# Designs tried in a protein design run: peptides against a protein of PDB entry 3C2G. Part 131

Target 1, 209 residues: chain A of PDB entry 3C2G
Amino acid sequence: IRTFDLLGLLLHDSDAIDGFVRSDGVGAITTVVQYPNNDLIRAGCKLLLQVSDAKALAKTPLENILPFLLRLIEIHPDDEVIYSGTGFLSNVVAHKQHVKDIAIRSNAIFLLHTIISKYPRLDELTDAPKRNRVCEIICNCLRTLNNFLMMWIPTPNGETKTAGPNEKQQVCKFIEIDILKKLMSCLSCEGMDTPGLLELRSTILRSFI

## One batch from the design tools (peptide; made by RFdiffusion4, then SolubleMPNN)

Design b2_p25_6_s3 (from b2_p25_6, 14 letters changed)
Fold by OpenDDE base, seed 3:
Structure b2_p25_6_s3 (fold): chain B 209 residues (1-209), chain A 25 residues (1-25)
Amino acid sequence: as target 1 above (209 residues)
Amino acid sequence: MLEEIQKEQDELAKKEQERLRKEAL
């Protein structure tokens, strides 16, 4: 716990973060969060989020890290762990085809749907901090989904990757009225990345039309 | 290790579910 807090204070610039990542810092965190201690898991996942946009991650093998993190956020009831884990996932899959493929093989699409589905509608949340955190989690999930869907949109040359049948079926769950209502509720939250959510809406529409 | 993690997570999930049940009553 205190070690992760100290590390988080030292990782205040992009060069320090890249240095930590190049030194297998992500692997070190994932090793430490394997202890059955909620505070360690929370602190470790928060540190993962802090390094999740590091350029050095493009050279880091994530084949063992991503499946572990996805399983952790699947079974962990803590919103802070889910927030940090979905934030990490959203950042690491951005513009990285091989990382998207690892996440998809690790059942990420289904997990994203499960996470969104377990939360109440934002209008049912009276506590503003809780509502904002839930909105951020849903946005992380939806941003990750957008990154997946973009792989299957035709390029200007007419080339496209084809989603597998299982991936198509899992993606179809995101056009459920409950999921769409939660997306729309996130668009109504103050301080949210409204442009990113509108991009997702456009990507969803282009994927199903 | 993995079994111990899973057990702890299952216990936390059970406690959270029980909390939510008590708040709904």
Scores: peptide ipSAE 0.016, ipTM 0.477, DockQ to the pose 0.019
Fold by OpenDDE base, seed 4:
Structure b2_p25_6_s3 (fold): chain B 209 residues (1-209), chain A 25 residues (1-25)
Amino acid sequence: as target 1 above (209 residues)
Amino acid sequence: MLEEIQKEQDELAKKEQERLRKEAL
């Protein structure tokens, strides 16, 4: 715990973060969060989030890391772990087709739906910190979904990866009224990535036209 | 190790589900 907090305090610049990632820091964190200690898991996932936008991650193999993290998020009820993990996922899949493919093969689409479905409506959350955290989680999930859907949108050049039938079916769950309501509720939250959520809405619509 | 983690997480998930059920009633 304290070590991860200390590492987080040292990782304030992009070069330090890149240095940590190049030194297999992500693998090291992933190893440590395999211990059944919730505080350690929370601290480790937070550190993963802190390094999740590192340029060095483009050279880091995520084939073993990402499935593990997805499973951790799936089974862990802790909002801080889910927040950090979904944030990590969202950042690492951004602009990285190979990472998107790993995530999708690791059932990420279904997981994202499960996460969003698990949380109550934001209007039912009276506790502002909890509501904000849930909103952030939903936004992380939705941003990740947007990144996936973008692979299957026809480009002007006519080159489009076709989603498999299973992926299509999983994606179709995101047009459920409950999910759409949660998306819309997030648009009303202060400090949210409203542009990103609007982009997702557009992407969803385009994926079903 | 993985089995112990899974067991702990399953118990936490049950507690969380029970909390959510109580909040929904």
Scores: peptide ipSAE 0.020, ipTM 0.521, DockQ to the pose 0.019
Fold by OpenDDE base, seed 1:
Structure b2_p25_6_s3 (fold): chain B 209 residues (1-209), chain A 25 residues (1-25)
Amino acid sequence: as target 1 above (209 residues)
Amino acid sequence: MLEEIQKEQDELAKKEQERLRKEAL
């Protein structure tokens, strides 16, 4: 716990973050968060989020790390863990086709739907800190989904991958009225990535036309 | 070790799901 807090304070510049990642820091955190200590898991996942945009992650093998983190998010009923883990996932899949492929093979699409489905509507949450955290989690899930869907949308100048039948079926769950209402509710939250959510809405619509 | 950790996490997940169901009533 205290060690991860200290590391979070020391990793405030991009060079230090890249140095930590090159030294298998992500693997080290992943090893430590295997212990059944909620405070340790929270601190470790928060540190993962802090390093999730590091350039050195492009050279880090994520084949063992991502499946573990996805499983941790699936089974650990903690908003701070889910927030940090979905934030990490969203950042590491951005602009990285090989990382998207690892996440999809690790059932990430289904997990994202499961996470969004488990949370109540934002208008049903009276506690503002809880509402904001849930909104951030849903936004992380939806941003990750956008990154996946963009692989399958025809671009004027690019070869597009075709989604497999299982991926198509899992993506179809995101047009459920409950999921669409949660997406729309996130657009009303202050400080959210409104442009990114509008892009996702456009991407979802284009994926089903 | 990993199976015991998984079992503990599954029990926590059940408790949280039960809490969420009670708060929605």
Scores: peptide ipSAE 0.021, ipTM 0.499, DockQ to the pose 0.019
Fold by OpenDDE base, seed 2:
Structure b2_p25_6_s3 (fold): chain B 209 residues (1-209), chain A 25 residues (1-25)
Amino acid sequence: as target 1 above (209 residues)
Amino acid sequence: MLEEIQKEQDELAKKEQERLRKEAL
């Protein structure tokens, strides 16, 4: 805990973050969060989120890290862990085909649906901090989904991968009315990436038209 | 160890789901 807090206080610049990541800092965090300590898990996942946009992650093997993190998010009820973990996932899959492939093979699409389904509608949450955190989690999930869907959209000049039948079936769950309502509810949340959510909406529509 | 951790997490998850349901009422 204190070590992660201290690391979080030291990792304020991109070069320091990249240095930490190059030194297998992500692997070190994932090793430490294997201990069944909620505070340690929370602190570790928060630190993962803080380094999740690091350029050095493009050179970091995530084959062992992502499946572990996905499982941690799956089993851990803590909104802070889910927030940090889904935020990490969203950032690491962005513009990285190989990382997307690892995540998808690790059942990420289904997990994202499960996470979104776990939470009530945002309009049913009266506690503003809780509502905002849930909105952020849903947005992280949806942003990650957008990153996956974008792989399967034909580009005018590119060979597009085709989604497998299982992936297609899992993606189809995101057009469920309850998921769409949650997406729409996120658009009304303060501080949300409304452009990103609108992009996702467009991507979903393009994936099913 | 891992099975015990999983059981504990499953019980915590159930409690959290129940909390979320109560907060939504």
Scores: peptide ipSAE 0.015, ipTM 0.449, DockQ to the pose 0.020

Design b2_p25_6_s4 (from b2_p25_6, 15 letters changed)
Fold by OpenDDE base, seed 3:
Structure b2_p25_6_s4 (fold): chain B 209 residues (1-209), chain A 25 residues (1-25)
Amino acid sequence: as target 1 above (209 residues)
Amino acid sequence: ELEEIEKELEELAKKEQERLIEETL
């Protein structure tokens, strides 16, 4: 715990973060969060989130890390862990095709749907901190979905990957009215990544129209 | 603007759900 807090304080610049990641810092965190200690898991996942946009992650093997993290957020009923884990996922899949492929093979699409579905409607949450955290989780899930959908959008100069039938079926669950209403509710939340959610909207429209 | 987006997404969802039902039958 204290070590992760200290590391989090030191990892405030991109060079330090990249240095940590190059030194297998992500692997070290994932080793520590295997211990059945909720505080360690929270702290470790928060630190993962802090380094999740590191350029060095493009060269980091995530084949063992991503499945572990996905399993962790699946089994751990903790909003802080889910927030950090889905935030990490959304960032690490960005612009990294191989990471997207690992996540998809690790059942990420279904898990994201499960996470979104587990939470009540935001309008039913009267506690502002809880509502905001739930909104952030949903946004992280939807941002990850956006990153997946973008793989299947035709580009003027590129071979478009075709979604497999299973992936297509899983993605189609995100156009359920309940999910779309949750997306819209997130757009109405203060301090949310409205541009990112509007990008997702555009991606959905381009993917399904 | 949000209401227009909501309507557009709802229309999209309906059409795609109809398609999915047709593909499953």
Scores: peptide ipSAE 0.061, ipTM 0.634, DockQ to the pose 0.021
Fold by OpenDDE base, seed 1:
Structure b2_p25_6_s4 (fold): chain B 209 residues (1-209), chain A 25 residues (1-25)
Amino acid sequence: as target 1 above (209 residues)
Amino acid sequence: ELEEIEKELEELAKKEQERLIEETL
């Protein structure tokens, strides 16, 4: 716990973060969060989120790390773990086709749907800190979904990856009215990535029209 | 604008559900 807090204080610049990632820092965190200690898991996932935009992650083998993190998010009903883990996932898949493929093979689409489905509508949450955290989690899930859907949208150059039948079926669950209402509720939250949510809306429309 | 977007998404959801039902029949 204290070690991760100290590491988080030291990892304040891009060079230090890249140095940590090159030294298998993500693998080290993943090893430590295997211990059944909630505070340790929270601190480790928070540190993962802090390094999630590192350029060095493009050279880091994530084949073992991503499936583990996805499983951790699946089994840990902790908003702070889910927030940090979905934030890490969203950032690490961005602009990295090979990482998207690992995440999809690791059932990430279904997990994202499960996470969004488990949370109530934001208008049902009276506690502002809880509402904001839930909104951030849903936004992380939806931003990750946008990154996946963008692979299957026709580019002007005519090159499109086709989604497999299982992937299509999993994506179709995001058109459920409950999921769409949760997306819309996130657009009403102050301080959210409104441009990113509007991009996702456009991506959903283009994926299913 | 948000209500119009919600309506567009609901119509899209309905059309996709109808398509999925037709493909399973």
Scores: peptide ipSAE 0.051, ipTM 0.617, DockQ to the pose 0.020
Fold by OpenDDE base, seed 2:
Structure b2_p25_6_s4 (fold): chain B 209 residues (1-209), chain A 25 residues (1-25)
Amino acid sequence: as target 1 above (209 residues)
Amino acid sequence: ELEEIEKELEELAKKEQERLIEETL
C-alpha cells in the first residue's frame, strides 16, 4: 500500500510513467495484487490506472497481465477496483489491435456487459459520489466496447476484420434496452466524457443499422 | 437532443430484438 502511494507520487510525468512501465512496473503491480488483500488490490489497480495511457505499454507484453486483471475485476465487488480496472482496460486497448485481441480472447466483452448489468440505473442512486463512480465505471466499459466495435466498422480504404460469431453474439447484448438506457443515463451525467459516449452511440448505430 | 438520441437507441434496440427473434425462428 504505502509503496504504491509513494510510486503514485513519483509517477506524475509521462517520462517517469514510461520509465516505470519499461521496467516492468505493470508486471510488478500485478504480482503484488495477487495477494488477497483488498487494500493492496485497490491501491495496485489505482496505480495501474495512473499508468494506463503510457506509450511504453505498446511494447509491454500484456498476454499474462490483461487476463489477470480481467479476472480480478470479475471476482472483486469493490467499485474502486472495478473503476480502476475498467479504466486501465479502456486505455490499454485504445489504438492497440493486439491488446484488443487479448482482451476479446479473455472474454472482456461479456465481462463488460456483466459489469454494466450489475449496477442499478444512475437515477436510482441518491448518493452523488457513488452515482458518479458508477457512471465512470459504465463509461469505462462502454469506451472499451467502442474500441472493440471500431475494429469491425468498414473504413473506406481498409480491409476490416469481421467479428467472429461469438464476438457478434456478445456485442449484441449491448443493444439490450437496459444497456442503452444506462448509456443514456451516462450522457446526462455532469463531468462525463460526452464526446466519447456520443462516439460510442455513433459506433453502435453504424455497427447495427 | 437527448430525446432524439433516446428515440434512435430505442428504435435500434427494437430492430435488433426483432432480428434476433427472426434468427431464432
Scores: peptide ipSAE 0.056, ipTM 0.616, DockQ to the pose 0.020
Fold by OpenDDE base, seed 4:
Structure b2_p25_6_s4 (fold): chain B 209 residues (1-209), chain A 25 residues (1-25)
Amino acid sequence: as target 1 above (209 residues)
Amino acid sequence: ELEEIEKELEELAKKEQERLIEETL
């Protein structure tokens, strides 16, 4: 715990973050968070989130890390773990086709749907900190979904990857009314990534219409 | 249902854009 907090305090600069990632810092964190200590898991996932946009991650093998993180998010009902983990996922899949493929093979689409589905509607959350955290989680999930959907949208000048039947079926769950209502609820939240959610909307429309 | 949701999303997007304009102005 304290070590991760101290590391987080040192990882304020992009170069320091890249240095940590190049030194297999992500692998080190994932090793430590295998211990059944919730505070350690929280601290580790928070640190993962802090390094999740590192340029060095493009050269980091994520084949073992990403499935582990997805499982961690799946088994922990902790909003802080889910927030950090979904944030990490969203950032690492961005602009990285190979990472998207790892995530999808690791059942990320279904997991994201499960996460969104388990949270109540934002209008049912009276506690503002909780509501905001839930909104952030949903947005992380939806942003990740956007990144996946974008792979299957026909581009005028590009080879479009075709989604497999299972992937398509899993993706179709995100056009469920309840999911779309949660998307809309997130658009109504102050300080949210409204542009990203609007992009997702556009991506959904282009994917299903 | 999807068309209704689409319309609602567009209305929300429009309101957010209007808010952003008002804050900039």
Scores: peptide ipSAE 0.024, ipTM 0.419, DockQ to the pose 0.043

Design b2_p25_7_s1
Fold by OpenDDE base, seed 5:
Structure b2_p25_7_s1 (fold): chain B 209 residues (1-209), chain A 25 residues (1-25)
Amino acid sequence: as target 1 above (209 residues)
Amino acid sequence: DELKKLEEEAEKAEREKIEKLRKEA
């Protein structure tokens, strides 16, 4: 815990972050967070989020790291872990088809549906800090989902992969009545990625139905 | 076994927190 806090204080510039990532810092974090300690897991996931946009991370293999993190988010019902983990996921999949493929093969689409589904409606959350954190988590999920969907949207350049039947089914779950009602309840929340929500809905309706 | 216990405790705490927030709404 203290080590991660100290690292978080030292890693304020891009060069230091890149140095940490080049020294297999992400692998070190993932090793340490295997210890069953909630505070350690929170601190480690937060540090992962802090380095998730590092240039050196583009050269780091994520084949083992990403499935582990997704599993950790799946089994750990902690808002801070989920926030950091979905934030990490959203950053690392951006503009990286290979990383998207790893995430999708690791059931990321279904996991994101599960995450959104488990939280109350935002309008039912009266505690502002909790509501804001849940809003941020949902925004991370939306950003990640939209990044996934981009792989299957017909582009003018013609190289569009077709979503498999399982992926298509999982994507279509986001327009089912129950989750749609929940997502619609987010529209009134300050800080919600309303454009991202509308993009998700529009893309699913146009390309997956 | 220790991980499972921590997960169960975290899940319980989160459920209790959610229930509290719903009652306050």
Scores: peptide ipSAE 0.015, ipTM 0.382, DockQ to the pose 0.019
Fold by OpenDDE base, seed 4:
Parts: sequence; structure tokens; C-alpha cells
Structure b2_p25_7_s1 (fold): chain B 209 residues (1-209), chain A 25 residues (1-25)
Amino acid sequence: as target 1 above (209 residues)
Amino acid sequence: DELKKLEEEAEKAEREKIEKLRKEA
């Protein structure tokens, strides 16, 4: 725990972060968070989030890391873990087709649906810190989802991959009545990525139905 | 029909939000 905190304090600039990542820092964190200690897991996931936009991650194999992280956030009800994990996910999949593919193969779409589905409506959360954290989580999910969907959106000039039937089904779950009601309830919430939400909805309706 | 209604409600909510932001700006 203290080590991760210290590392977080040392990783203030992009060069330091890149250095850490190049030294297999992500793998090291992943190893450490395998221990069933919630504080350690929180600290580790937070550190993952801190390095999640590192340039050096482009050269880091994520084939083992992503499935593990996804499983971690699946089994952990901890908002901080989920926040950090979804934040990490959203950053690492950005502009990286191969990373998106790893995440999708690891059932990330369904997981994100599960995360959103399990959280209460934002308007039902009276505790502002909790509401804000949940909002951030949902935003991370939306950003990630939109990043996934772009793989299957027809571009005027490009060969677009077709989503498999399972992926299509998983994507379409986000327009089911219950989840849609929940997502729509977020539109008025402060801090919500409303553009991302609208993008998700619109993309699904246009390209996946 | 329910999906369409939700879409319309969402679009309305977004329009109202944008309008509020424009009035406050």
C-alpha cells in the first residue's frame, strides 16, 4: 500500500510514468493486486489509472493484464476499484484496436453493462461524493463503449469490421428498456458525459439494429 | 413504442439542457 502511494507520488511526469511502464510496472502492479487485500487493490488500481495514458503502454502487452483487470472489477464492488479500473480500461483502449479487441474478447462489453446496471440511478444518490464517483464510473464506461463501437462503425473510406453476433447482442443490451431508462436518467446529472451517452445511443441505433 | 418514447424524452432533455446552458452563458 505505502509503496503504491509512494510510487504515485513519484510518477508526476510523463517521463517517469513511461519509465515505470517500460520497466513492467503495470505487470508488477497486476501481480501485487492479486492478493485479496482491498486497500492494496485500491492503491494498485489507482496507480494503474495514473499510468493508463502512458505512451509506453503502446509497447506493453496487455493480453494478460486486461483480462485480469476486467475480472478484478467484475468481482469487486468497490467504487474506487471500479473507477480506477474502468478509467484504466477507457484510456488503454483509446485509439488502440488491438487493445479493444483484447478487452472485447474478455467480455468487457457485458461487464460494462453489468457495472452500469448494478449502480443505482444517479438521481437516487443523495451522497454527493458517491454520486460523483458513480458518475465518473459511468463516464468511463461510456467512453470505453464508444471506443469499442467505433470499430464497427462504417467509415466512408475504410473497411469496417463487422461485429460478431455475440458482440452485437451485447451492444444491443444498452438500448434495452431498463438500461436505457437508467442511462437517460443520467442526462441531467452534473458531470455526466452527455455527449458520450448520446453517442452511444445513436451509434447503437444506427449501426447495430 | 417505448424505445421511441425514451428517445424522444432523451432528446427533449438534452435540448432543454443545452438551452439552459445557453441562457446561463
Scores: peptide ipSAE 0.009, ipTM 0.343, DockQ to the pose 0.035
Fold by OpenDDE base, seed 3:
Structure b2_p25_7_s1 (fold): chain B 209 residues (1-209), chain A 25 residues (1-25)
Amino acid sequence: as target 1 above (209 residues)
Amino acid sequence: DELKKLEEEAEKAEREKIEKLRKEA
């Protein structure tokens, strides 16, 4: 725990972060968070989030790291772990087709649905810190999902990859009545990515039905 | 497995928190 906190303090600039990533720092974190210690897992995932926008990650293989992180988020019901993990996911998939493919093959679409589904409606959360954290998690999920969907949106001048049957089915789960009600309840929440929510809905309705 | 036990305890605690928040709303 203290080690990750100390390391986080040292990674205060982009060059230091890139140096850490080039030295397989992400792999080191994922090794350490395999120990059954909640505080260690939280600290490790937070550190992953801190390095998730590093330029050096473009050259880092994520084939083993990303599935592990997704599994960790799946099994660990901790808002801080989920926040950090979805934040990491959102950052690493941005503008990276190969990373999107790894995430999707690792059941990321379904996981994001599960994450959104498990939380109460935002309007039912009276605790402001909890509500804000859940809002941030949902925003991370929405950004990630929209980034996935971009791979399958037809462009006027280009051959687009077609979503497989499983991916299409998983995407269509986000327009089911129960999740739509929950997502609509987010529209009134301060700090919600309303444009991202509307984009997700619109894209699914136009391109996946 | 100690890991499995910790995961089950964490899951239980989170469910209890969510249920409490729903009852207070």
Scores: peptide ipSAE 0.014, ipTM 0.383, DockQ to the pose 0.019
Fold by OpenDDE base, seed 1:
Structure b2_p25_7_s1 (fold): chain B 209 residues (1-209), chain A 25 residues (1-25)
Amino acid sequence: as target 1 above (209 residues)
Amino acid sequence: DELKKLEEEAEKAEREKIEKLRKEA
């Protein structure tokens, strides 16, 4: 915990972050958070989020790291862990096809659906800090999902990767009435990624139905 | 078993890609 806090204080510039990542800092964090300590897991996931946009991650294998993180989010129902983990996921999949593939194979689409589905409606959350955190989590999920969907959108030259039957089924779950009602309840929330929400819905309706 | 094999192949392909990126830098 103290080490992660110290690292978080030291990693305040891009060069320091890249240096940490090049030294397998992400692997080190994931090794430490394998121990069943909630405070350690929170601190480690927060640090992962802090380094998740590092340029050096393009040169870091994520084949073992990403499945582990997804499993951690799945089994640890903690808002701070879920926030940090979904934030990390959204950043590392951005513009990286191979990382998207790893996440999708690790059941990320279904996991993101589960996360959104399990939280209360934002309009039912009266506590502003809690509501804001849940809003941020949903935004992370939306950003990640839209990044996945772009893999299957036809290019102007007609080239496209085809979504498998399972992926298509998982994507189509996001237009079911219950999840739509949940997502629509987010539109009035300050800080909601409304464009991302509309993009998700539109893309599914146009390309997956 | 087939899924596990596909995962292992994908992991290998990722490692090879990362190694290539390291050599180009």
Scores: peptide ipSAE 0.016, ipTM 0.464, DockQ to the pose 0.029

Design b2_p25_7_s2
Fold by OpenDDE base, seed 3:
Structure b2_p25_7_s2 (fold): chain B 209 residues (1-209), chain A 25 residues (1-25)
Amino acid sequence: as target 1 above (209 residues)
Amino acid sequence: SEWEELEKEAEEAAAAKNAALRAAA
């Protein structure tokens, strides 16, 4: 815990972050968070989030990291872990088709659906810090999903990969009535990525139905 | 359709939010 706190304090500079990533810092974190200590897991995931936009990550193999992180999010019903993990995911998949593929193969679409589905409606959360955190998590999920969907949107100038049947099915789950009602309940929240939500729905309706 | 209604509601809510954000900025 103290080590991660120290690292978090030191990683304020982009060059330092890149240096950490180049030294397999992400791998080191993933090793440490395998220990059954919730505080350590939280701290490690937060550190992952902090380095998730590092340029050096483009050169870091994520084949072993992403499946582990996704599983960690799945098995730890901790808002801070989920926040950090989904934040990491959203950042690393951005503009990286290979990383998107790894995440999708690791059942990320379904996991994100599960995350959104398990949280209560935002309008039912009276505690502002909790509501804000849940809102941020949902926003991370939406951003990630939209990034995934971009892979399958036909572009005039390029061969677009077609989503497989399983992926299509998983994507279409986000337009089911129950999940839509939940997502609609988020629209009134101040911190909600409303454009991202609308984009998700529109993309699904246009390209997957 | 139920979907069209939900879409309309979502668009209206989005527009309202964007308007509120612009008014606050």
Scores: peptide ipSAE 0.033, ipTM 0.510, DockQ to the pose 0.043; fails the geometry check
Fold by OpenDDE base, seed 5:
Structure b2_p25_7_s2 (fold): chain B 209 residues (1-209), chain A 25 residues (1-25)
Amino acid sequence: as target 1 above (209 residues)
Amino acid sequence: SEWEELEKEAEEAAAAKNAALRAAA
């Protein structure tokens, strides 16, 4: 834990972060978070978030890392782990088709649906720190989802990749009444990515139905 | 329709949020 904290303090410079990533730092973190220690898992995931926008990640194979992280988020109920993990995911998939494909193959779309579905309505959360953290998690999910959907949005020339039947089914789950009610409860929350939410809904309705 | 109601609620919620943000700024 102390080592991760110290490392996190040192990784404030982009060159240092890139150096860490080039030295298989992400792989090292993922190895460490396999230990059944919640504090260690939190610290490791936080560190992953800190390096998630590193330029060097473009050259880092994520085939083994992403499935592991997604599984960790799936099974761990900790808000800090989910926050860091979804933050990492949202950053690494941005503008990277290959990384999106890895995440989608690892059932990321369904996982994000599960995450949003499991949290209470934001308007029912009276504790401001908790509400804010949940809001941030949902925003991370929305950003990731919108990044996925961009792969299947028709281009002006009409050429685009088509979503497979499983992916289409998973995407369409986000327009079901229960999840929509949940997402609507977020609209009035301070800090909510309202444009991202509206984009998600609009994209699904226009391109997947 | 249920969809139209949801859309209306979403628009109202978004408007309320924007008003609150403007008031807080």
Scores: peptide ipSAE 0.036, ipTM 0.518, DockQ to the pose 0.038
Fold by OpenDDE base, seed 2:
Structure b2_p25_7_s2 (fold): chain B 209 residues (1-209), chain A 25 residues (1-25)
Amino acid sequence: as target 1 above (209 residues)
Amino acid sequence: SEWEELEKEAEEAAAAKNAALRAAA
């Protein structure tokens, strides 16, 4: 735990972060968080988030890391783990088709739906720190989802991948009434990515229905 | 509001999908 905290403090610049990533730092973290210690898991996931925008990640194989992280998020009902994990996911899938594919194959779309569905409505959360954290988690999910959807949106260049039937079905779950009600409750949150929410819905309605 | 319009569209689309699924079953 203290080691991760210290490392997080030391990784204050992009070069240091890239150096850490190039030395398989992400793999090292994922190894450490396999130990059944909640504090360690939290610290490790936070560190993952801190390095999630590193340029060196483009060269890091994530085939084993992403499925593990997704499973970790799935089984740990911890807001800090979920926040860090979804934050990591959202950053690593950005502009990386191969990473998106890994995540999607690892049931990321369904997981994100589950995460959003399980949290209370934001307007029902009276505790500001909790509300803000949940808002951030939902924003991470939205950003990730929008990044996924971009793969299937026609580009001006005419090159589009077609979503498989399973992916299409999973995406369409985000326009069901219950999830929509949940997402609407987010609009009142000061930190909500409202444009991202609108983008998600618009894209689903226009391209997946 | 833009949101209300999107919600209406989503509800209509969901209803249409459900109807299509029922027709295919």
Scores: peptide ipSAE 0.026, ipTM 0.467, DockQ to the pose 0.019; fails the geometry check
Fold by OpenDDE base, seed 1:
Structure b2_p25_7_s2 (fold): chain B 209 residues (1-209), chain A 25 residues (1-25)
Amino acid sequence: as target 1 above (209 residues)
Amino acid sequence: SEWEELEKEAEEAAAAKNAALRAAA
């Protein structure tokens, strides 16, 4: 725990972060967080988030890391773990199709739906810190989802891949009435990525129905 | 339709948020 905190304090420099990543620091974290210690898992996931936008990650194979992280998020109902994990996911899939593919194959779309579905309506959360954290998690999910959907959106200048039947089914779950009601409850929340929410809805309605 | 109502609610909520943001700014 203290080691990750110390590393977090040291990783303010982009070159240091890149050095850590190049030295398989992400793999090291994923190894450490396999131990059943919630504080350790929280600290490790936070550190993952801190390095998730590192340049060196573009050269780092994520085939083993992403499935592990997704599983970790799935089995640990901890807001801090979920926040850090979804933040990591959203950053690493950005502008990287191969990483998106890994995540999607690892059932990331369904997981994100599960995450959003399990949280209470934001308008029902009276505790501001909790509400804000949940809002951030949902924003991470939305950003990730929109990044996934970009792979299947027809562009005037390019051949667009068609989503497979399973992916289409998973995406269409986000337009079901219950999840839409949940997502609508987020619109009034301060800090919510309203454009991202609207984009998700619009994209699904236009391209997946 | 239920969908149209949901869309309207979403638009109204978005508008309300935008208005609140403008009032704060």
Scores: peptide ipSAE 0.033, ipTM 0.510, DockQ to the pose 0.037

